# Peptides against a protein of PDB entry 4BOS, part 140

Target 1, 163 residues: chain A of PDB entry 4BOS
Amino acid sequence: PVLTRTVVPADNSCLFTSVYYVVEGGVLNPACAPEMRRLIAQIVASDPDFYSEAILGKTNQEYCDWIKRDDTWGGAIEISILSKFYQCEICVVDTQTVRIDRFGEDAGYTKRVLLIYDGIHYDPLQRNFPDPDTPPLTIFSSNDDIVLVQALELADEARRRRQ
Target 2, 163 residues: chain A of PDB entry 4BOS as posed
Amino acid sequence: PVLTRTVVPADNSALFTSVYYVVEGGVLNPACAPEMRRLIAQIVASDPDFYSEAILGKTNQEYCDWIKRDDTWGGAIEISILSKFYQCEICVVDTQTVRIDRFGEDAGYTKRVLLIYDGIHYDPLQRNFPDPDTPPLTIFSSNDDIVLVQALELADEARRRRQ

## One batch from the design tools (peptide; made by RFdiffusion4, then SolubleMPNN)

Design b1_p28_6_s1 (from b1_p28_6, 16 letters changed)
Fold by OpenDDE base, seed 4:
Structure b1_p28_6_s1 (fold): chain B 163 residues (1-163), chain A 28 residues (1-28)
Amino acid sequence: as target 1 above (163 residues)
Amino acid sequence: SALEALLAAAKEAARKVLAELKEKLAAE
């Protein structure tokens, strides 16, 4: 089994496309972004007391309008919300630092998904199997640390290639 | 509705994570 990267479009919605890909078991659907943006906006709008300017960096309403735009990028806030929504740990391996940022790591989820991030773009990660009839795996056990090691290896290789 | 319940649950769960994230970032 080999961990591989699936390149999704660089259309400013790569985070949402990548998350959708992994949580849906490997379904590439770039058209998912508007709905996911709306979902996040709905959650944020539902609790203006918590999602304050201090948390969002802008007013609640400004954030909701901003995140629903098709040209704005998601980040840690969005990943955190999506982690809780999908009830899984979202692990982001950064090719610049060769580190994994784990979202939802203390929530007790039994599942984890992986993304690779290069500073401006997100892509989903999947495990491919030698048997062509076995579909790639995108949802892993939260106890599967081997996949994290493989993700770090991918990131390290990417970093070396940029040097 | 099922959607409302899901959103409510997600909101509460996300709040906890975001609070922890904020604390982590502030500590660095």
Scores: peptide ipSAE 0.024, ipTM 0.560, DockQ to the pose 0.020
Fold by OpenDDE base, seed 2:
Structure b1_p28_6_s1 (fold): chain B 163 residues (1-163), chain A 28 residues (1-28)
Amino acid sequence: as target 1 above (163 residues)
Amino acid sequence: SALEALLAAAKEAARKVLAELKEKLAAE
């Protein structure tokens, strides 16, 4: 089995497309972004006391309006929220640093998904199997540390390719 | 509703991570 990268469109919603891909078991749906943006906005709006300007960098309402735009980029805040929503650890391997940032690592989730990030663009990661009848795996056990090593190797290779 | 319950659960679960994120961002 080999960990591979699925290149999603390089649009403003690559994070959402990538997250959707991995949490839905390998479904590429670039049209998922508007719904996911609204979902995040709904979660943020539900607790103005916690999702404060200090956390968001803007007022709660401003953030909600901002994240729902089709030309704004998601980041760490959105990943954190999505991790909690989907009840899974989201591991982002950075090709620039060859390090993994784990979101939800202390939540006790039994599942983890992986993204690869180059400083601008997000792509989903999946495990491909030699058996053509076995579909790729995008949701891993939180105890599967081998996949993290494989992600680091993939990121290192991507760095060497300047990708 | 089911959605409201899910949102509430997500909100509570996100608190710790967001607190840590805030600290990380402040250190950058």
Scores: peptide ipSAE 0.021, ipTM 0.548, DockQ to the pose 0.021
Fold by OpenDDE base, seed 1:
Structure b1_p28_6_s1 (fold): chain B 163 residues (1-163), chain A 28 residues (1-28)
Amino acid sequence: as target 1 above (163 residues)
Amino acid sequence: SALEALLAAAKEAARKVLAELKEKLAAE
């Protein structure tokens, strides 16, 4: 089994497309972004006491309007919210630093999904099997540390190819 | 509705993670 990258469109919604891909078991749907943006805005708007300007960097209302735009990037705040919504750990391997940032690691989730990030773009990761009749795996056990090692190897290879 | 229940659950679960994230970012 080999961990591989599925390249999603290099648009401003690559994070949402990538998350949707892995949590839905390998379904590529770039049209999912508007609804996911609205979902995040709804969650943020539901708790203005916690999602304050100190957390968001802008007012609650300003953030909600901002995240619903089709040209704004998702980041750590959005990943954290999506991790909780989908009840899974989201692991992001960074090709620039060859490090993994884990979101939801202390929440007790039984499942984890993986993304690869190059500083401006997100792509989903999947495990391919030698048997062509076995579909790729995008949802892993939260105890599967082997997949994290494979993600680091993939990121290191990507870093070398940039030269 | 199911969506409303999910939103409520997500809100509560996100509090802890976001607080920790903010602290980590501030420390860097």
Scores: peptide ipSAE 0.022, ipTM 0.554, DockQ to the pose 0.021
Fold by OpenDDE base, seed 5:
Structure b1_p28_6_s1 (fold): chain B 163 residues (1-163), chain A 28 residues (1-28)
Amino acid sequence: as target 1 above (163 residues)
Amino acid sequence: SALEALLAAAKEAARKVLAELKEKLAAE
């Protein structure tokens, strides 16, 4: 069992593509981004009292219009919302700092998924098995800390190779 | 609808996480 990354297109929607990949069990679908952007906008628009300018950095309406554009990048706000929507912890390992940011860690989810981030691009992570007949795993137990160690190892190797 | 209910639940759950995240970031 080895943790590996699947390189997704660098088309400004890599976060959405990567999240979709891991939560759907390894389905690569770059066309998922428009729907996921709409989903985020719908959730944000539904509660303008909470999703205020102080949280969004812009007005609720401006954010919704902005996130629905095909050339804007997602970040922590979008990851947090998607974590709750899919009811799983989303762990992002950063290759620049070799650290993991965990979204949804206090929600009590039984599942976790992993992404790797280099400062400008997101990719999904998966566990491959020696048996070719066993499909890769993208959804892990929230108690599986070994996968987090493996993610850190991948990030450290990427950092050393300036990746 | 089922979708509306899911969105409402996701909104509420996300609100709590975002509030916690904001507090953590503000403390740094």
Scores: peptide ipSAE 0.024, ipTM 0.551, DockQ to the pose 0.020

Design b1_p28_6_s2 (from b1_p28_6, 19 letters changed)
Fold by OpenDDE base, seed 3:
Structure b1_p28_6_s2 (fold): chain B 163 residues (1-163), chain A 28 residues (1-28)
Amino acid sequence: as target 1 above (163 residues)
Amino acid sequence: AEEERRRREAKELALAVREELKKALEEA
């Protein structure tokens, strides 16, 4: 079994496409972003007291308008929200630092999914099996620390390729 | 009615993600 990445389009919606891919068990749907953006905007708009300018870097309304654009990218705010929405830990391995940022790590989720991030682009990670009849695995146990090690190895390899 | 339901659900989810978001932003 080998951990690999699936390259999704670099259309500024790569985070949403990647998250959708892993939480749906390996379904590539580049058209998922508009609805996911709207979902996030709705959640943010629902709590203007917390999602303030201090948190968002812009007013609540400005953020909601911004995130619904098709040319804006997601980050920690969006990942945190999606982690809670899908009830899974989202682990992002950064190829620049070879570190894993974990979202939802203290929520007690039984599932984790993994993304790889290079500073500007997100891709989903999956575990491939030698048996062609066994589909790739994108949803892992939150106790599976081996996959985290494999993700770090993959990130390190990616970093070396960029040099 | 459907919009109201979604609004309530969104609010509950927003509240639940507060602490996790704070932690993530502090490390960014």
Scores: peptide ipSAE 0.381, ipTM 0.848, DockQ to the pose 0.021
Fold by OpenDDE base, seed 5:
Structure b1_p28_6_s2 (fold): chain B 163 residues (1-163), chain A 28 residues (1-28)
Amino acid sequence: as target 1 above (163 residues)
Amino acid sequence: AEEERRRREAKELALAVREELKKALEEA
């Protein structure tokens, strides 16, 4: 089994497409972003006391309008919300630093999914099997630390290619 | 009715992610 990267479109919604891909078991749907953006906006709008300018970098209403645009990028705020929504740990391996940022690591989730991030673009990660009839795995056990090692190896290789 | 349901669900989720979000932003 080998951990591999699935390249998704660089259309400003790569985070949403990537998350959707891994949490749905490998379904590529570039049109999933609008609904996911609305979901996040709805959650943020529900608690204006917490989701303030200190957290959002803009007013609650401004953020909600902003995140629903089709040309705005998601980040840590969106990943954190999506982690809780899908009840899974979201692990992001950064190819610039060769480090893994874990979202939801203390929530007690039994599942984890992995994304790879290069500073401007997100892609989903999956484990492929030698048997072509065995579908790739995108949802891993939260105890599977081997997949984290493999993700770091992918990031390190990506960094070496840029050197 | 549907809007109210979604609003209640969103509120519960918002409260549940507050601490996690705060931690994630500080560590990022």
Scores: peptide ipSAE 0.206, ipTM 0.758, DockQ to the pose 0.020
Fold by OpenDDE base, seed 1:
Structure b1_p28_6_s2 (fold): chain B 163 residues (1-163), chain A 28 residues (1-28)
Amino acid sequence: as target 1 above (163 residues)
Amino acid sequence: AEEERRRREAKELALAVREELKKALEEA
C-alpha cells in the first residue's frame, strides 16, 4: 500500500475540491465548490456572536460575501466547519514544515481523511493497493496512524523536490 | 422552505463547531 496525491486543479477552490474528493471516496468534482462555499457561509451567518471579526478577520457579513466568491481561498475556518459537516477528522500535511494539522481530532470521529498542503494549494491523498481488485482508499480509520506516517514521508519527499 | 431548513441545520452545526474551531485556529 502506497499513499499518493491526486493533483486537483490549481484554482481558488482546491481546498473544496480536495475535501470533496476524499470524503466521497475518490470522486473528482471541480464543480463542487460553489455549493460548499454557500454551505460554509450559511453556517457562519447562523452564529454571528461566535463568528465575529476577531475570529474571521472581517465582519460576519463580509466573510459570508467573501467566501462565496469564486476567487477566494479556504483555510482553517473552512476545514474546521467541513470536518464537522462530514463528521470526519481532516488531516492536513504541510510540505513546507513536514507537519500535520489535525482538524476534528477531539470530536470522536471514527474516520479520517488526508490532504497535502504546500502553503497555498491543497491536494487530496489516497492509498493505492497492489491488488488490482482493491480500489484506492481515501477514508481511513481514525486509529490508523500508519497513514499519518506515510503522509509525513510523502510531504518530506515533496519538500525535497520543492513541490 | 428548503432554505429555511438549511438555515436551521446550519445554526445547529455552527454551535457544534465553536469549540473545535477555536482549538484548530490556535493550532494552525
Scores: peptide ipSAE 0.302, ipTM 0.822, DockQ to the pose 0.021
Fold by OpenDDE base, seed 2:
Structure b1_p28_6_s2 (fold): chain B 163 residues (1-163), chain A 28 residues (1-28)
Amino acid sequence: as target 1 above (163 residues)
Amino acid sequence: AEEERRRREAKELALAVREELKKALEEA
């Protein structure tokens, strides 16, 4: 089995498309972003005490309007929220630093999914199997540390290709 | 009523992500 990258459209919703892909078991749906953006906005709007200007960098209302736009990018805030919503650890391997940022690592989830990030774009990761009849795996055990090693190897290779 | 339910659920979820969000922001 080999961990591989599925390239999603390089639009402003690549994070949402990538998350949707991995949590749904490998379903590519570039049209998923509007609903995910709305979900995040709803959660943020519901807790203005925590999601303050200090956290958001803008007012709660401004953020909600901003994230619902079809041309704004998601980041750590959105990933954290989506991790809890889908009840899974979201691991983002950064090709620039060759490090993994883990969201939801202390939540006790039994599942983890992986994304690869190059500084401006997110893509989903999947494990492909030699057997063509076995579909790629996108949801891993939270105890599967091998997949994290494979992700780091993939990121390191990606970094070398750009250097 | 349905809207209120959704808001309550969103609030609960928001509270649950506070800790991990703080950690993520500290590492950013």
Scores: peptide ipSAE 0.022, ipTM 0.563, DockQ to the pose 0.020

Design b1_p28_6_s3 (from b1_p28_6, 13 letters changed)
Fold by OpenDDE base, seed 5:
Structure b1_p28_6_s3 (fold): chain B 163 residues (1-163), chain A 28 residues (1-28)
Amino acid sequence: as target 1 above (163 residues)
Amino acid sequence: DEEAARLAAARERARAVLAALKAAEEAA
């Protein structure tokens, strides 16, 4: 039972690829990005009162057009939206600070998924098992704090490798 | 309310798209 990192392509859609990977149980599909971007745009467009210019930093329509571009990078606002959509916590461990940012932690979700972030790139995390016939786990209980500790250990190791 | 309904509808449409994507991937 070891938490491991799956390296996804270092493109402008690594966040979407990583989220899709963990919420779909370990499906690596970089081609999911256009539809993931549209998913976010649809959600944002559906609620202009909540997703206001104050929240988005641009008009609702401008954001929708922007996020659907293939050369724009996702961040915290997109993670928050995806957390709400998939009804799970999205926990991002940062290798630069060795801290975890938890999105959706106050929503009462029973599930959590984990990403690792180095300041420019997102990768998904999964738990591997000694038995090769047991598939990796990407969706954890929101009560599983051990997986968060393991994620911090991975981040700390990554930081030490950069030093 | 209407806003909540629009959000719910958008989520359902998005889920349908993602489901189709997954099905296509599995069929390939």
Scores: peptide ipSAE 0.020, ipTM 0.521, DockQ to the pose 0.030
Fold by OpenDDE base, seed 2:
Structure b1_p28_6_s3 (fold): chain B 163 residues (1-163), chain A 28 residues (1-28)
Amino acid sequence: as target 1 above (163 residues)
Amino acid sequence: DEEAARLAAARERARAVLAALKAAEEAA
């Protein structure tokens, strides 16, 4: 089994495409972004007490309008929201630092998914199996620390390649 | 926990919206 990245389009919605890919079990759908943006906006709008201006950096309504734009980029706030929504850890391995940022790590989720991040672009990670009849795995046990090691190795290799 | 309950409710509302959006996409 080898951990690999699936390169998604380098558009304004790479985070959403990547998250969608891993949480849906390996479905590449670059057209998912509008839905994902609206999903996030709906969650934020539904809990203005939690998603305050202090957290969002703007008013609740301003954030909702902003995130629904097709030219705005997602980041840590959106990852945190998606982690809560999908009830899984979202682990982002950063190729610049070769470190993993774990979102939802304190929530007690039993599942984790992995993304790779280069400072600008997000891609999803998957585990491929030697048996061609075994589909790639994108959702891992939160106890599977081997996949985190593999992600770090992948990030280190990417850093060496400046990719 | 009121916060946990609020978050759960928010997720349910969001899922409903997502389902509606998907249905609309499939119909188009």
Scores: peptide ipSAE 0.022, ipTM 0.528, DockQ to the pose 0.030
Fold by OpenDDE base, seed 1:
Structure b1_p28_6_s3 (fold): chain B 163 residues (1-163), chain A 28 residues (1-28)
Amino acid sequence: as target 1 above (163 residues)
Amino acid sequence: DEEAARLAAARERARAVLAALKAAEEAA
């Protein structure tokens, strides 16, 4: 089995497309972004005590208006929210630093998904199997540390290629 | 696997929410 990268469109919504891809078992749907943006905004608006200005870097209302724009980029805050919403750990391997940032690692989730990040763009990761009749896997056990090692190897290779 | 079933149910709820949001936006 080999961990591979699925390249999604390099638009401002690559994070949302990538998350949707992995949590849905490998479904590429770039049109999912507007709905996911509104979902995040609704979650943030529903809990102003937790999603404070200190966390958001802007007022709750300003953030909600901002994230619903078609041209704003998702980041760590959105990943944390999506991790909680989908009830899974989201692991992001960074090609610039060759390290993994884990979101939801202390929540007790039994499953994890993986993204690769180059400092600007997010792509989803999947495990391909030698048997062509076995579909790729995008959802892994939260105890599967081997997939994390494979993600680091993939990130290191990407860094060497300057991609 | 009970844990897998619980996670699957949660994802199904998530998909339902996204579908509802899409429908609402299309109706507006």
Scores: peptide ipSAE 0.023, ipTM 0.507, DockQ to the pose 0.028
Fold by OpenDDE base, seed 4:
Structure b1_p28_6_s3 (fold): chain B 163 residues (1-163), chain A 28 residues (1-28)
Amino acid sequence: as target 1 above (163 residues)
Amino acid sequence: DEEAARLAAARERARAVLAALKAAEEAA
């Protein structure tokens, strides 16, 4: 089994497309972004005390309007929200630093999904199997550290290619 | 920060394993 990257469209919604891909077991649906943006906005709006201006960098209402735009990109805040919503750890391997940022690591989730990030674009990661009839795996055990190592390998290789 | 420390430790463990695997491959 090999961990591989699936390139999703660079349409400003790559984070949402990538998250959707991994949490849905490998379903590529670029049209999912508007609904996911609305979902995030709804969650943020529901708890203005927690999602304060200090956290959002703008007022709660301004953020909700902003995130629902089709040309704004998501980041750590959105990943954290999606981690909680889907009840899974979201691990992001950064090809620039060869580091893994884990979201939801202290929540006690039993499952994790992986994204690869190059500083601008997000893509989903999947485990491919030799048997073509066995579909790729996108949801892993939160105890599967092998997949994290493989993700770091991908990031390291990507960094070396850029050097 | 406890969370930051735990995350850093996890990253280091992963990187250490990767380094060990690479070293083993090169030594074999």
Scores: peptide ipSAE 0.013, ipTM 0.336, DockQ to the pose 0.018

Design b1_p28_7_s1 (from b1_p28_7, 16 letters changed)
Fold by OpenDDE base, seed 5:
Structure b1_p28_7_s1 (fold): chain B 163 residues (1-163), chain A 28 residues (1-28)
Amino acid sequence: as target 1 above (163 residues)
Amino acid sequence: SAAEEEAARLAAAAEEARKVREALLASL
């Protein structure tokens, strides 16, 4: 029962690739980004009153055009939207600060997934088991605090390796 | 002055926008 990191390509869509990996149970598909970008744009466009310029920092239409570009990076708002869409907490452990940002924490979701972030790149996290016949786990109980501790340990180790 | 009032209004609007963004992130 060891938490491990799966390195995804260091392209402009690493966040989307990482989220897709964990919510789909460990499917690595770097080509998923265009569809996920369109998904976010569709959600935002569907409710211009909620996703206002005040929230987006640009007009609803401008944001939708921007996020669909293949060279724009996702961030907190995209993670929050994806958390709501997939109905799970998305927990991001930061290797620079050794802290976890929990998106969807107050929504009452029963599931959580984990990403690791180094300031410029996102990767997905998974739990491996000693039994080779037991597949890795990417979706955890929202009550599983042990996995959060393990994520912090990974982040701390990563930080020490950079020093 | 009108310029000072405009600056204050813009500052208030920026703060409100920030709060709205934070509320959205917390609610999702």
Scores: peptide ipSAE 0.017, ipTM 0.380, DockQ to the pose 0.023
Fold by OpenDDE base, seed 2:
Structure b1_p28_7_s1 (fold): chain B 163 residues (1-163), chain A 28 residues (1-28)
Amino acid sequence: as target 1 above (163 residues)
Amino acid sequence: SAAEEEAARLAAAAEEARKVREALLASL
């Protein structure tokens, strides 16, 4: 089994496309972004006390309008929200530093998904199997630390390609 | 060894993730 990267479009919605890909079991749907943006806005709007102006950098309503635009980027807060919504760890391996940020790691989730990040662009990761009849895996056990090592190896190789 | 390097890298990544998580939680 080999961990591989699926390149999604380099648009302002690559985070959403990547998350959708991994949580839906390997479905590449670049048209998913508007729905996911709306989902995040709905979640944020539902709890203005938790999603405060301090963390959002703008009022709750302003954030909701902002995140629903097709030209705004998602970040750590959106990943955290999606982690909670899908009830899984979202692990982001950075190719610039070869480090992993684990979102939702203390929530007790049994599932883990992985993204690769180069500083501006997100792509999903998947495990391919030698058996062509076995579909790629995008949802892993939260106890699967081997996949984290494989992600680091993949990120290190990506970094070397840029050097 | 390569295995040792990967283990060290994983440990460092875990620590970095912890810092990011705590910073995010503190901001909420």
Scores: peptide ipSAE 0.015, ipTM 0.366, DockQ to the pose 0.027; fails the geometry check
Fold by OpenDDE base, seed 1:
Structure b1_p28_7_s1 (fold): chain B 163 residues (1-163), chain A 28 residues (1-28)
Amino acid sequence: as target 1 above (163 residues)
Amino acid sequence: SAAEEEAARLAAAAEEARKVREALLASL
């Protein structure tokens, strides 16, 4: 089995497209972004005590309006929210540093998904099997540390190719 | 832990948001 990258469109919503891909078992749907943005805004609006201005960098209401725009980029806050919503660990391997940032690591989730990040763009990761009739896997056990090693190897290769 | 506490707070919010998710994602 080999961990591979599925390239999603390089638009402002690549994070949402990538997350949707992995949590839905490998479904590429770039049109999912507006709905996911609204979902995040709904969650943020529901907990103004936690999602304070100090955390958001703007008022709760301003953030909700901001994240629903088509041209705003998702980041760590959105990944954290999506991790909690989907009840899974989201692991982001960075090609620039060849490091993995783990969101939801201590939440006790049994599942993990993986993204690859180059400092600007997010793509989803999947495990391909030698048997072409076996569909790729995008959802892994949170105890599967081998997939994290494979992600690091993939990121290192990407760095060498400057991609 | 702090992460567990945050998860617990958002779990309730996520449950309400799932209703929105189901409706919105069904239209995709």
Scores: peptide ipSAE 0.024, ipTM 0.547, DockQ to the pose 0.031
Fold by OpenDDE base, seed 3:
Structure b1_p28_7_s1 (fold): chain B 163 residues (1-163), chain A 28 residues (1-28)
Amino acid sequence: as target 1 above (163 residues)
Amino acid sequence: SAAEEEAARLAAAAEEARKVREALLASL
């Protein structure tokens, strides 16, 4: 089994496309972003006490308007929300530092998904199998530390290739 | 735990956004 990345469009919605890909079992849908942005905005708007200005860096309403724009980038806040929504750990391997940032690691989720990040762009990661009839895996056990090692190796290789 | 409660609250909020997710899935 080999961990590989699927390159998604380098648009401002790459995070949403990448998350959708991994949590839906490998479905590439670059058109998913508008509705996913609305989903996040709805979740944030529904709990203004939790999603406070201290957390968002802006008022709840300002954030909701901002995230629904088609030209704004997703980040750690959105990853945290999506981790909770999909009830899975989201692990982001950074090619610049060759480190993994884990979102939802303290929530007790049994599943994890992986993204690769180069400082501006997100791509999803998947495990491919030698058997061509076996579909790639995008959802892993939260106890599968081998996939984390593979992600680090992939990131290190990407760094050497300046990817 | 605090993390579990946080997840539960968000899950409940997400249920209210079910229509949005359904539209997203329908766009496949």
Scores: peptide ipSAE 0.023, ipTM 0.523, DockQ to the pose 0.030; fails the geometry check

